# Peptides against a protein of PDB entry 1ZZD: the designs that were tried, part 34

Target 1, 109 residues: chain A of PDB entry 1ZZD
Amino acid sequence: FQVVNPYLLRDLVDLGIWDEGMKQYLITQNGSIQGLPNVPQELKDLYKTVWEISQKTIINMAADRSVYIDQSHSLNLFLRAPTMGKLTSMHFYGWKKGLKTGMYYLRTQ

## One batch from the design tools (peptide)

Design b1_p27_2_s3 (made by RFdiffusion4, then SolubleMPNN; from b1_p27_2, 13 letters changed)
Fold by OpenDDE base, seed 4:
Structure b1_p27_2_s3 (fold): chain B 109 residues (1-109), chain A 27 residues (1-27)
Amino acid sequence: as target 1 above (109 residues)
Amino acid sequence: SELKKKLEEKLKELEKIYEKYIDKTNE
């Protein structure tokens, strides 16, 4: 399944335009908001490059060695049985670690 | 570590917020 980038979600919520229709739109657009006329250009720039990222890819891209070690158990659980919470955590983790662009939706493997 | 603990707590808070705006039946 796919999960929308939580920060993008937040921004869309802040704009007051988030709903199920928007969610479906993003899914069909692979997370791209470039075609949305009611989204500020600043946000479009922020979320310009859209990549579909698997859970494993997110982990690999975002994880620092020390942090990875500390999160090893959580990561293992995530891989074995991903939950929405874990997916969200990964998104935020990735965002925190600099994956602000490119990670718009997560696809489980 | 203390930093990790704080981060995890913050993430949990954000998760709660995030989950309010997604359809959990359409994952």
Scores: peptide ipSAE 0.016, ipTM 0.239, DockQ to the pose 0.070; fails the geometry check
Fold by OpenDDE base, seed 1:
Structure b1_p27_2_s3 (fold): chain B 109 residues (1-109), chain A 27 residues (1-27)
Amino acid sequence: as target 1 above (109 residues)
Amino acid sequence: SELKKKLEEKLKELEKIYEKYIDKTNE
């Protein structure tokens, strides 16, 4: 599964275009909004480079059904390298504590 | 799905572990 960027979710809600159809579209496009005609170009430009969010926020988004995109039985996270290192350490710490359900992949953008 | 629900529950547990981890690393 994928997690929607919290800022993107906010902006899509503010535009009044967030619904199940939009959710399914984002699944198909791997989170990209570049092909959406009803999204301002300014937002498209912004979200080409905005990939920095707190690890806690990512976890909260993934646990919230309202921002959860179900496409597989694995979690894919896209962050910059410095944030990825910290998140990886936290992930393995959780793994040692018994959180062994599902697949968890970290990727850099 | 049941898998989705299970993953969400584990993520909530992970959040709790995250808080402990941050507390430990920021001390």
Scores: peptide ipSAE 0.019, ipTM 0.258, DockQ to the pose 0.041
Fold by OpenDDE base, seed 5:
Structure b1_p27_2_s3 (fold): chain B 109 residues (1-109), chain A 27 residues (1-27)
Amino acid sequence: as target 1 above (109 residues)
Amino acid sequence: SELKKKLEEKLKELEKIYEKYIDKTNE
């Protein structure tokens, strides 16, 4: 699954580059904006780090069988009836540990 | 750096959003 970061969406809209093509691009790129030539580098740098933390967490969760077992029913429900709310919740669930760890890492660096 | 500060702020905001959604879905 993949959900566009709400702040990223806002920023893209503010830049005037949000459209159906951009949406499809982000889907194929799993939310990454690194390949977009019309996005300021500062924005790329910011969301690169956020994206990396989030994706790492999601991948780790997928690889963690214990976590998978605990969430198996929720995942099945999601697959049967996906909604934006469920997608967001699941995405953020994966982000929780990653966000906290990332924040800690940033504070210590 | 300024970028680091912005990132930390955004992460905190995202955590707040997360908690809000989780609370809603668990009701």
Scores: peptide ipSAE 0.013, ipTM 0.269, DockQ to the pose 0.064
Fold by OpenDDE base, seed 2:
Parts: C-alpha cells; structure tokens; sequence
Structure b1_p27_2_s3 (fold): chain B 109 residues (1-109), chain A 27 residues (1-27)
C-alpha cells in the first residue's frame, strides 16, 4: 500500500484540493504531486526527492492501495518559523514516526 | 507485520539519502 505523509495531506487540504479525486490521483501517481498544476512549486520541491523515492518504494513493497495518516494537530509545533530545511526534516520525521509507532491508518480506494 | 518490518528497514536506508538531501537544501 501507499503511505501518504500527514504533512502532505495537510498541505493539500489547505490548498482546498483534497477530495476523493485527489486520493485516486495520488494512488495512480505513486504519491507524486509533481504533475499537479494547482500545487505551488515550493510544495513540489518540498515533497520530491526523498519522498518521491520512498513512496514509490512503499508501493512496490505493498499490495494495498493507500494509507493516510492524520497528525495535523502536531503540525502547529513546527510552523512558527519554518524554513525549507526544517519543513523537509519535519516531513521526513513525521513519516518516520508513522512507520515506527504504528499510527492508525486510513485506507482508501 | 512483515510489511512493516520491510518498510522500517527501507527507512533506515533512506535516512542516509535524507541527510544528503538536507545538506543540499541548506546550501
């Protein structure tokens, strides 16, 4: 299955583009948002490279479709003075925490 | 699960790439 980072989900929600169509899009695109014209380039830069690689790897290793993690409440702790590096670290840390702690997953089709 | 274990192992590998990525973004 595909794991979607909670920060990515939050960002998509903030953009007002998170819906069932977006869910299906992410599934078909292996979690990549690079092809979305309505996403700011800054977000694309944030979620490429390591995240793109990891999402593709996860999908290749799992048979299920997608897993979404909701930890939006923890985001407020990091958004006061964000830098690109800090946001990237936060993104990866959140993903790492999700895998290690076994958070509740929301599966969608 | 076995899947979780595999993902955790892969995560360890990705940590090395992550560190390089952070260095790039901080330059």
Amino acid sequence: as target 1 above (109 residues)
Amino acid sequence: SELKKKLEEKLKELEKIYEKYIDKTNE
Scores: peptide ipSAE 0.014, ipTM 0.247, DockQ to the pose 0.099

Design b1_p27_2_s4 (made by RFdiffusion4, then SolubleMPNN; from b1_p27_2, 15 letters changed)
Fold by OpenDDE base, seed 1:
Structure b1_p27_2_s4 (fold): chain B 109 residues (1-109), chain A 27 residues (1-27)
Amino acid sequence: as target 1 above (109 residues)
Amino acid sequence: SAKEELEEEYLKKLEEIYEKYVDLTNK
């Protein structure tokens, strides 16, 4: 799974550079636009900050509790040697599965 | 209980975050 900020999508569309190739590129780059030569530096700076904030939030939440029933073991693995991209993907995957099954939060005593 | 309320708040925050993001793998 790979997620992207909806406002980033909007901006890429507004720039006229959004297409299937761009989509695949973002997937391979874990949502990062930092390496794109045709994106203004101002946008890179903006979404670098947004991305970092989002990752920090996810990491902090993960550190607080393991919330996904189907991803508890995966979370433990990723926390041992986490990468920002993997943490984001894992949480998103767990969230989606939880919504589909109706069981998206693991309550602990 | 206070614990349950905290858990619900936590869950809502997660949902709010991910509801805003677009899943490129399913687009």
Scores: peptide ipSAE 0.046, ipTM 0.463, DockQ to the pose 0.036
Fold by OpenDDE base, seed 4:
Structure b1_p27_2_s4 (fold): chain B 109 residues (1-109), chain A 27 residues (1-27)
Amino acid sequence: as target 1 above (109 residues)
Amino acid sequence: SAKEELEEEYLKKLEEIYEKYVDLTNK
């Protein structure tokens, strides 16, 4: 699984480069557009910054309850060679799924 | 309790952020 910023999808559509191939590329690249040759550098810089800000915000919020660290340890056990991008995607998915299934607390251990 | 209220607030904030992101594997 792979999550992406909704505004990134919009901009890729506006550029006329969004298709199934692009979707699969983003999944493979853990949501990164930095390697896309047909994307302006300005957009790469923009979404690099936006992505970092979003990650920091989520990590800071979760870290207050040690949720990020606990999940990181758990997720690391299931990944052969985890990358930060993959871990971030899994955290987003796991937390979102937890919210949808009725998670009540951001737990500390 | 105060702790439960704080956790609920954090949960809501996380929900606001996560709901904005799109899971490409489900689209």
Scores: peptide ipSAE 0.053, ipTM 0.413, DockQ to the pose 0.032; fails the geometry check
Fold by OpenDDE base, seed 3:
Structure b1_p27_2_s4 (fold): chain B 109 residues (1-109), chain A 27 residues (1-27)
Amino acid sequence: as target 1 above (109 residues)
Amino acid sequence: SAKEELEEEYLKKLEEIYEKYVDLTNK
């Protein structure tokens, strides 16, 4: 499970750099474009801020606000038959755990 | 309970946010 900002996707497409390689890169980088040399710095700055705002907003909407520490932490979810509700719940759980270790992998059978 | 109701409401809001994002693993 890995999601990307639809506006980021649009901008990458507009830049003409969106392809399968870019997709896989974003998956491995958990949506970060900060390391991409072919992306304008202004976009890097923008989506760094957008990502931070988005995560803060999500966390502020949750009861447990201690789950956000650093944007560099990552979470990967693996569900056989996921529902949005389950993914959401596991996201927060995994995020909280991931903050302690830097990365969290949640696997289900 | 009131807590459960609040959590459910939060989950719904979060789901709405997630619906706007593109799932890269689904392609």
Scores: peptide ipSAE 0.036, ipTM 0.398, DockQ to the pose 0.030
Fold by OpenDDE base, seed 2:
Structure b1_p27_2_s4 (fold): chain B 109 residues (1-109), chain A 27 residues (1-27)
Amino acid sequence: as target 1 above (109 residues)
Amino acid sequence: SAKEELEEEYLKKLEEIYEKYVDLTNK
């Protein structure tokens, strides 16, 4: 799944640029607005920082959790050229499923 | 176990983080 900061969503709505196309774009961009031409640079800078911090936090937490996973059971996740957004989403999903079923592995193809 | 407790702690923290975000795939 792909997540977005609710305040970013609000700001995009306030800018009058939120629509289905924008939503789909953000999904493909893993929540990044950096490529949007109609977003003020100030907002890009702000949410770049927020996004990066959040993603790094999630990755670090997931990575730290992985050292405690029993390798007897696994849910293998494979990504091609994974982005930070995909990594965080897959780490969370895989880890959550791993807690339920045993463990998780995240691998790059 | 200590492992399970730690896992639950991390899960809660991660869930708290994700609860602050909107899932675009479900909205």
Scores: peptide ipSAE 0.044, ipTM 0.428, DockQ to the pose 0.076

## One batch from the design tools (peptide)

Design b1_p28_1 (made by RFdiffusion4)
Fold by OpenDDE base, seed 3:
Structure b1_p28_1 (fold): chain B 109 residues (1-109), chain A 28 residues (1-28)
Amino acid sequence: as target 1 above (109 residues)
Amino acid sequence: SQEEKDREALTRLEEYVDLLEEELDELE
């Protein structure tokens, strides 16, 4: 599956270019829109930073035991980069807890 | 500039974190 920023998804819908093809494209591109010719450059520039940060955080979480989530009491996150790490952890935790706001999970099936 | 856009992106992420924290607190 691929995690997608809800603001990015909204922008793509507003542009009228969201469809099954776009969904599959994002899955294969790990959420990057840099290769899309029909997206304004301003949006590409904006989400380039978001994409790079999120991917880096995910990689760091997988490579290091720097993230701890206490699901029984509260969200406890221990990272060298607390803000970005906290965001990533909350994406998954929020989904499990049924938060109304969170990342979207795109699946091929 | 790209620097300005990067700052905007980070601001949006921080606001998003705050929103999630608020919603999480309501569930605890």
Scores: peptide ipSAE 0.056, ipTM 0.511, DockQ to the pose 0.136
Fold by OpenDDE base, seed 1:
Structure b1_p28_1 (fold): chain B 109 residues (1-109), chain A 28 residues (1-28)
Amino acid sequence: as target 1 above (109 residues)
Amino acid sequence: SQEEKDREALTRLEEYVDLLEEELDELE
C-alpha cells in the first residue's frame, strides 16, 4: 500500500485534478507528484519534503524523537517526545477507527 | 532554501497532529 498526505489529497481535489487516473498515477509513483505537469511548482516544492517524511519513518523513529526528511541525507528533525508518541498512537488508533483526516491508503484494484 | 522547506514540512506535520487530536477527541 501507499500512504498519501491528507493535505496533498485536499490540494489535488481543490485543483480539480483528482480522479481515478490520478489515483492510479500516484500509486505507480509511490505518492510523488513531482512528475505531474498540472500541479503548481510551489506545491511540488512543498510536498517533495513532506513526501519524504513517510508515515513509516515517523513510526519507526518515534522512540528516537527524530524524523528523516531527506532519503539521501541524514538530517534529523527532532520533535518533542510527546508529539512523536502521539503521532504514532493516533496513526494506529485512527486507522482502526477510520479517521476522516487520517492518512489515505492507496491500493491497487 | 532547503531549510525553509524543512520548516514548512514540519509545520504541516504538526498541523496534521493537531487535526488528529481534534478528531480523536470527538471519537472518544
Scores: peptide ipSAE 0.019, ipTM 0.357, DockQ to the pose 0.253
Fold by OpenDDE base, seed 4:
Structure b1_p28_1 (fold): chain B 109 residues (1-109), chain A 28 residues (1-28)
Amino acid sequence: as target 1 above (109 residues)
Amino acid sequence: SQEEKDREALTRLEEYVDLLEEELDELE
């Protein structure tokens, strides 16, 4: 099960540019929308990705907390076996804590 | 139980988010 960032999805839908092609593009860009010419700068600023954070730091933190992040193709957070509801709750918790773009896709291993 | 595993996962993710937020604050 995959949970897409609901806020990003909402904003892209409002812009009328969300589709499967956009989804695939985001995957190829590891979740970054910074290179999209048809996205307002304000939105780009809002959804700065964790790629600005040291990749080494991210991996170390993830490993230490038993959280697995696959950044080879896209920014995905893999959890061991959470329920759909728990995945959703965790995602929104991150948003409440101020993390605007820490993950675009939540996945189970 | 699965619920306990989910709670553990949530705890780990919360801690991860806190660490990310801290680093993001430093970058802003």
Scores: peptide ipSAE 0.015, ipTM 0.283, DockQ to the pose 0.032
Fold by OpenDDE base, seed 2:
Structure b1_p28_1 (fold): chain B 109 residues (1-109), chain A 28 residues (1-28)
Amino acid sequence: as target 1 above (109 residues)
Amino acid sequence: SQEEKDREALTRLEEYVDLLEEELDELE
């Protein structure tokens, strides 16, 4: 499955380009929209950073308040005490509990 | 500028995280 930012999904819907093909594409591209020709460059630029961070750790750590973003020095992502394993556990715990409105899970049919 | 784009992206990300945390808190 592929996790997708709800704001990205909203924007794609607003653009009228969201469909099954788009969904499948995102799955194959790990959520990246950079290769989509029908997406405005401005939107690509906007979500490039979000996507990059998400692909690294933010999705797994979002369930835990241990992820901090410091804008004072460009883009800084800070992790506190929790280990990656604990953060991952929190993520899946949230998923199991129904954490789905704030994070969409795309899967193939 | 790229900096502005980064700030906007960070804002979106922070809102996303806040949403996730809020939902998780409600479920716990």
Scores: peptide ipSAE 0.073, ipTM 0.562, DockQ to the pose 0.183

Design b1_p28_1_s1 (made by RFdiffusion4, then SolubleMPNN; from b1_p28_1, 15 letters changed)
Fold by OpenDDE base, seed 5:
Parts: sequence; structure tokens; C-alpha cells
Structure b1_p28_1_s1 (fold): chain B 109 residues (1-109), chain A 28 residues (1-28)
Amino acid sequence: as target 1 above (109 residues)
Amino acid sequence: SMEEIDRKSLEQLEKEEELREELEELLE
């Protein structure tokens, strides 16, 4: 599973700042480059949008899964009162799903 | 209603997917 966006990887390589440390940093930051001082603001602006879309997509995918597993009530609560913990859980769900496993997220109805 | 919320969630997903595709094309 590729945690780092392939386009971001390309751009970081082109900047000559890609290394193992950078890779580990991005993994811990869920692919975000916003906190990196050595990245041009132009790239931050570009990938900010991409990152936001990705996170929203993961959340929506989890929401969609919840629909199919009859967790609409839990989905509603999540959407109305999102917490950092819930967002993290949704992110991990998306990550695990990307591994093509039988992983799913369940929440109390 | 719950059904409406679910529908909105799915619609949002579709919009995000479309936007993602557009951005991917831009990044190529």
C-alpha cells in the first residue's frame, strides 16, 4: 500500500528532498506536507487540496460502508459531531481498506 | 431523514471523486 501520494512523491524527488526521514515524516502526518519548511508554498497549496479531498473521500467511503452495514445512525452522529478521534479512525479505515483486506469500520448504532 | 443524510454523503463522495480526477489530470 502506498501511503504517500505518487504525485507528491514525484515532486519531492524532483526537489531533491525525498529520503527515508521524509518518508517517515509523511507517514506520521498522513501524507500532509503542510508542516514542512523546505517545501515551496505553491506545492503546499496544491497538495493541501489533494490531501483534503483524500481525507474527505476516506470519510465518505467509511460513511458509504456504514450505509451498507446498516449504520446510518452512527454516520449521522459522526457527520454532526465529528471528533479528532473519529476522523483518525476513519483515516485508518481507509488505509486498511487500501490494503485490500477485509477490514471494515464498525461503530455503535 | 436518515435516508437523506445517506444520499448527501454519497453525493459528496461522487463530487470528491470527480474533483480528484480533475486534479490528477492537472498533476500529470
Scores: peptide ipSAE 0.017, ipTM 0.243, DockQ to the pose 0.051
Fold by OpenDDE base, seed 4:
Structure b1_p28_1_s1 (fold): chain B 109 residues (1-109), chain A 28 residues (1-28)
Amino acid sequence: as target 1 above (109 residues)
Amino acid sequence: SMEEIDRKSLEQLEKEEELREELEELLE
């Protein structure tokens, strides 16, 4: 399981500020970079935590990527307070949006 | 391990971006 968004991980690596300390910090902050002084504001504006965006948005993003990605990849969905009904709806929504892979990881806050 | 997850994630992104760049070039 990965708490940090992989795109964010890449950008932090590119900035040369990714290390174990950064990783642990982000874990404790549920992936939020908003409190980091050494991160450009542009990145802070760009990235939202998985808990701050709608699950539908996450699914849409995943679906868009899945159209272009021919290789296997993991899909992680995060729910604050999941119910069986909500999970079912998400699955159907994902299917409707053309996701090629099912939910691999389901995490709760 | 967490390190292994990070490595795999980065490798996946690199492959994805390479494909995306190729597609963008073809579609322009």
Scores: peptide ipSAE 0.029, ipTM 0.441, DockQ to the pose 0.048; fails the geometry check
Fold by OpenDDE base, seed 3:
Structure b1_p28_1_s1 (fold): chain B 109 residues (1-109), chain A 28 residues (1-28)
Amino acid sequence: as target 1 above (109 residues)
Amino acid sequence: SMEEIDRKSLEQLEKEEELREELEELLE
């Protein structure tokens, strides 16, 4: 059960600001880092854009496929279809690479 | 502990990245 995006987790760890308090904060903020003063703006911009696009895409994909999305946390996908695993991997890969528009096309591929 | 869980998550991410790199190399 992943409560925080693993790429965000890594980035925060790399910044040396990850701790249990940070984790709890992110849970309450549904994964948003926008309100954190000790996070570089570049990172905020990245995750803002990717988050907005990816959430829309993932929700749409979930509607079309046998998947359940738990919005109580940052992003948790409960997969029923094996093919969704690949899509999820692509999603996270896109997140890692800071892809913006590419996420909209995952659904059609 | 929560810290241990996070560490495991990071380790899993590293493994997935390694696998991805290997797969990418195979697809070249």
Scores: peptide ipSAE 0.027, ipTM 0.378, DockQ to the pose 0.046
Fold by OpenDDE base, seed 1:
Structure b1_p28_1_s1 (fold): chain B 109 residues (1-109), chain A 28 residues (1-28)
Amino acid sequence: as target 1 above (109 residues)
Amino acid sequence: SMEEIDRKSLEQLEKEEELREELEELLE
């Protein structure tokens, strides 16, 4: 089971703080980095903001769809019959705001 | 293993980036 957002994984690797201990910590925290003292606040704010934006997108565009939130900072989307327009909007919403996408896994049902 | 999970996570990220590029091309 994937617990760590791949974008977060990349960022933690870039910070040089990714290891087994960090992984286990994140598992116990359901993917949250908010409590980590060695993570820059900017990164915490980034993933918080991404989460907020993603939630807004989901609320607006997927009211009749199933959404699975895998982590506190990322989304796994399960859409029954997504249109290209909806997928595009969901995928690019964060990017339009200059943020990394919190959604990294999309599955159609 | 940790390495395998990390590799799969990064591969997923790469797939998402490829999808993003494809979608961007469709929007042109």
Scores: peptide ipSAE 0.033, ipTM 0.377, DockQ to the pose 0.049

Design b1_p28_1_s2 (made by RFdiffusion4, then SolubleMPNN; from b1_p28_1, 14 letters changed)
Fold by OpenDDE base, seed 5:
Structure b1_p28_1_s2 (fold): chain B 109 residues (1-109), chain A 28 residues (1-28)
Amino acid sequence: as target 1 above (109 residues)
Amino acid sequence: SEDEKDRKSLENLEKEEELLEELEELLE
């Protein structure tokens, strides 16, 4: 799955650069704005860490379907009332669960 | 060896898990 960060959306709108083209670009880039030339560096720095965490979480969830299924309820809550705090918590939880699964596989071979 | 690769992978995962736990505690 993929979700555009609601705070990023707000900031792009405030900059006056949000349009259909921007939306499609973000989809193809999995939400990353690092490659956009018309985005201030300060904004890129702000969302860099968030993007990195989200990508790791998504990769883990894709690798283990059980992790994805367990995140379904949390994802629904985020969509209804999105906040930066919820986004961060969801990504950290998903990543942590993925790490534990990986560790289990390594220990049991 | 395969065992050595597994050991290194496990160590990396443990370090990353520790960092995540610390961050989660700060965000609660």
Scores: peptide ipSAE 0.015, ipTM 0.247, DockQ to the pose 0.024
Fold by OpenDDE base, seed 2:
Structure b1_p28_1_s2 (fold): chain B 109 residues (1-109), chain A 28 residues (1-28)
Amino acid sequence: as target 1 above (109 residues)
Amino acid sequence: SEDEKDRKSLENLEKEEELLEELEELLE
């Protein structure tokens, strides 16, 4: 599963566009909002770098461990206002949890 | 300017990547 940036979640809620459909969309898009027509460009620009970093991290860790995680069924949401450090920590926490889940899934299939 | 924005963006990216690398190491 993937972790949604809590600030992004807040902003989407503030825009009034957060719903189950949006959640599913983000899952399918690996957390990217770049393709959403109803999101202001300013927000897209704001979260572009963060998203790219997250994706890079995922790719790097996946490459290092040769693990792929299906993120289509789970999205972790946070409503806190963490510092950048906390955001990063949560990202990796989610990733680590995802790895565990993925590995378990692979073993049990 | 756009160049300045790009520079700042890159700087922030580098800083965050450094932190991410540290965290990745902790996850090993």
Scores: peptide ipSAE 0.012, ipTM 0.272, DockQ to the pose 0.037
Fold by OpenDDE base, seed 4:
Structure b1_p28_1_s2 (fold): chain B 109 residues (1-109), chain A 28 residues (1-28)
Amino acid sequence: as target 1 above (109 residues)
Amino acid sequence: SEDEKDRKSLENLEKEEELLEELEELLE
């Protein structure tokens, strides 16, 4: 049972704040970092949980065309030699890009 | 153990990031 998103785990490690205490905190918070004052707002926005944003917002972010554009470009580039690892990376990359773009859009509208 | 799972998760992420870096370079 993993509560912590692997990318979030990386980012927290990069911030130098990952430890057992942080792990337990996240477990108690169902993976939410919203209550952490030492985490940049950008990361908080990126890693909002399904309970922290509306389903509508999630759908809107996922529907961002930029995600599909990036995926399309990636697919074209890796089509010649696709691997499961590459496909997975492309998927998560596209999703991450979509989330970033979506959050940007929501803030500016 | 759970700690072992965390380490494995990090290792997997590092491998994925290498692929992502390659992807980003291709998309530039």
Scores: peptide ipSAE 0.016, ipTM 0.258, DockQ to the pose 0.048
Fold by OpenDDE base, seed 1:
Structure b1_p28_1_s2 (fold): chain B 109 residues (1-109), chain A 28 residues (1-28)
Amino acid sequence: as target 1 above (109 residues)
Amino acid sequence: SEDEKDRKSLENLEKEEELLEELEELLE
């Protein structure tokens, strides 16, 4: 299984700190970067939230195919053919973009 | 392997970005 989400992986690569040691560390930390001294605090703050939300919401997505995502504004989203991938992408996209307020309700149409 | 999964995760980002753009349009 993969414990590092692709956006975090990208950001760590962009920082130039991604390597085998980092990977092993993250595996032991279940994907948490909070303990890394060489990661900007802004990134820690971002992915703390992403991690917390994902641990709950992603699991719920599998069960209900519904996602509650914090966004800059409240909106009901009706997807014609939602998949786990789409819902996950929306989740990570929203948080990556700093959309930490409001609520999106993702529902199947 | 885990290394392969990491590589695939990176390789698929561009494809995912296309999906994200579509989703962004939906959010507008």
Scores: peptide ipSAE 0.017, ipTM 0.290, DockQ to the pose 0.052; fails the geometry check

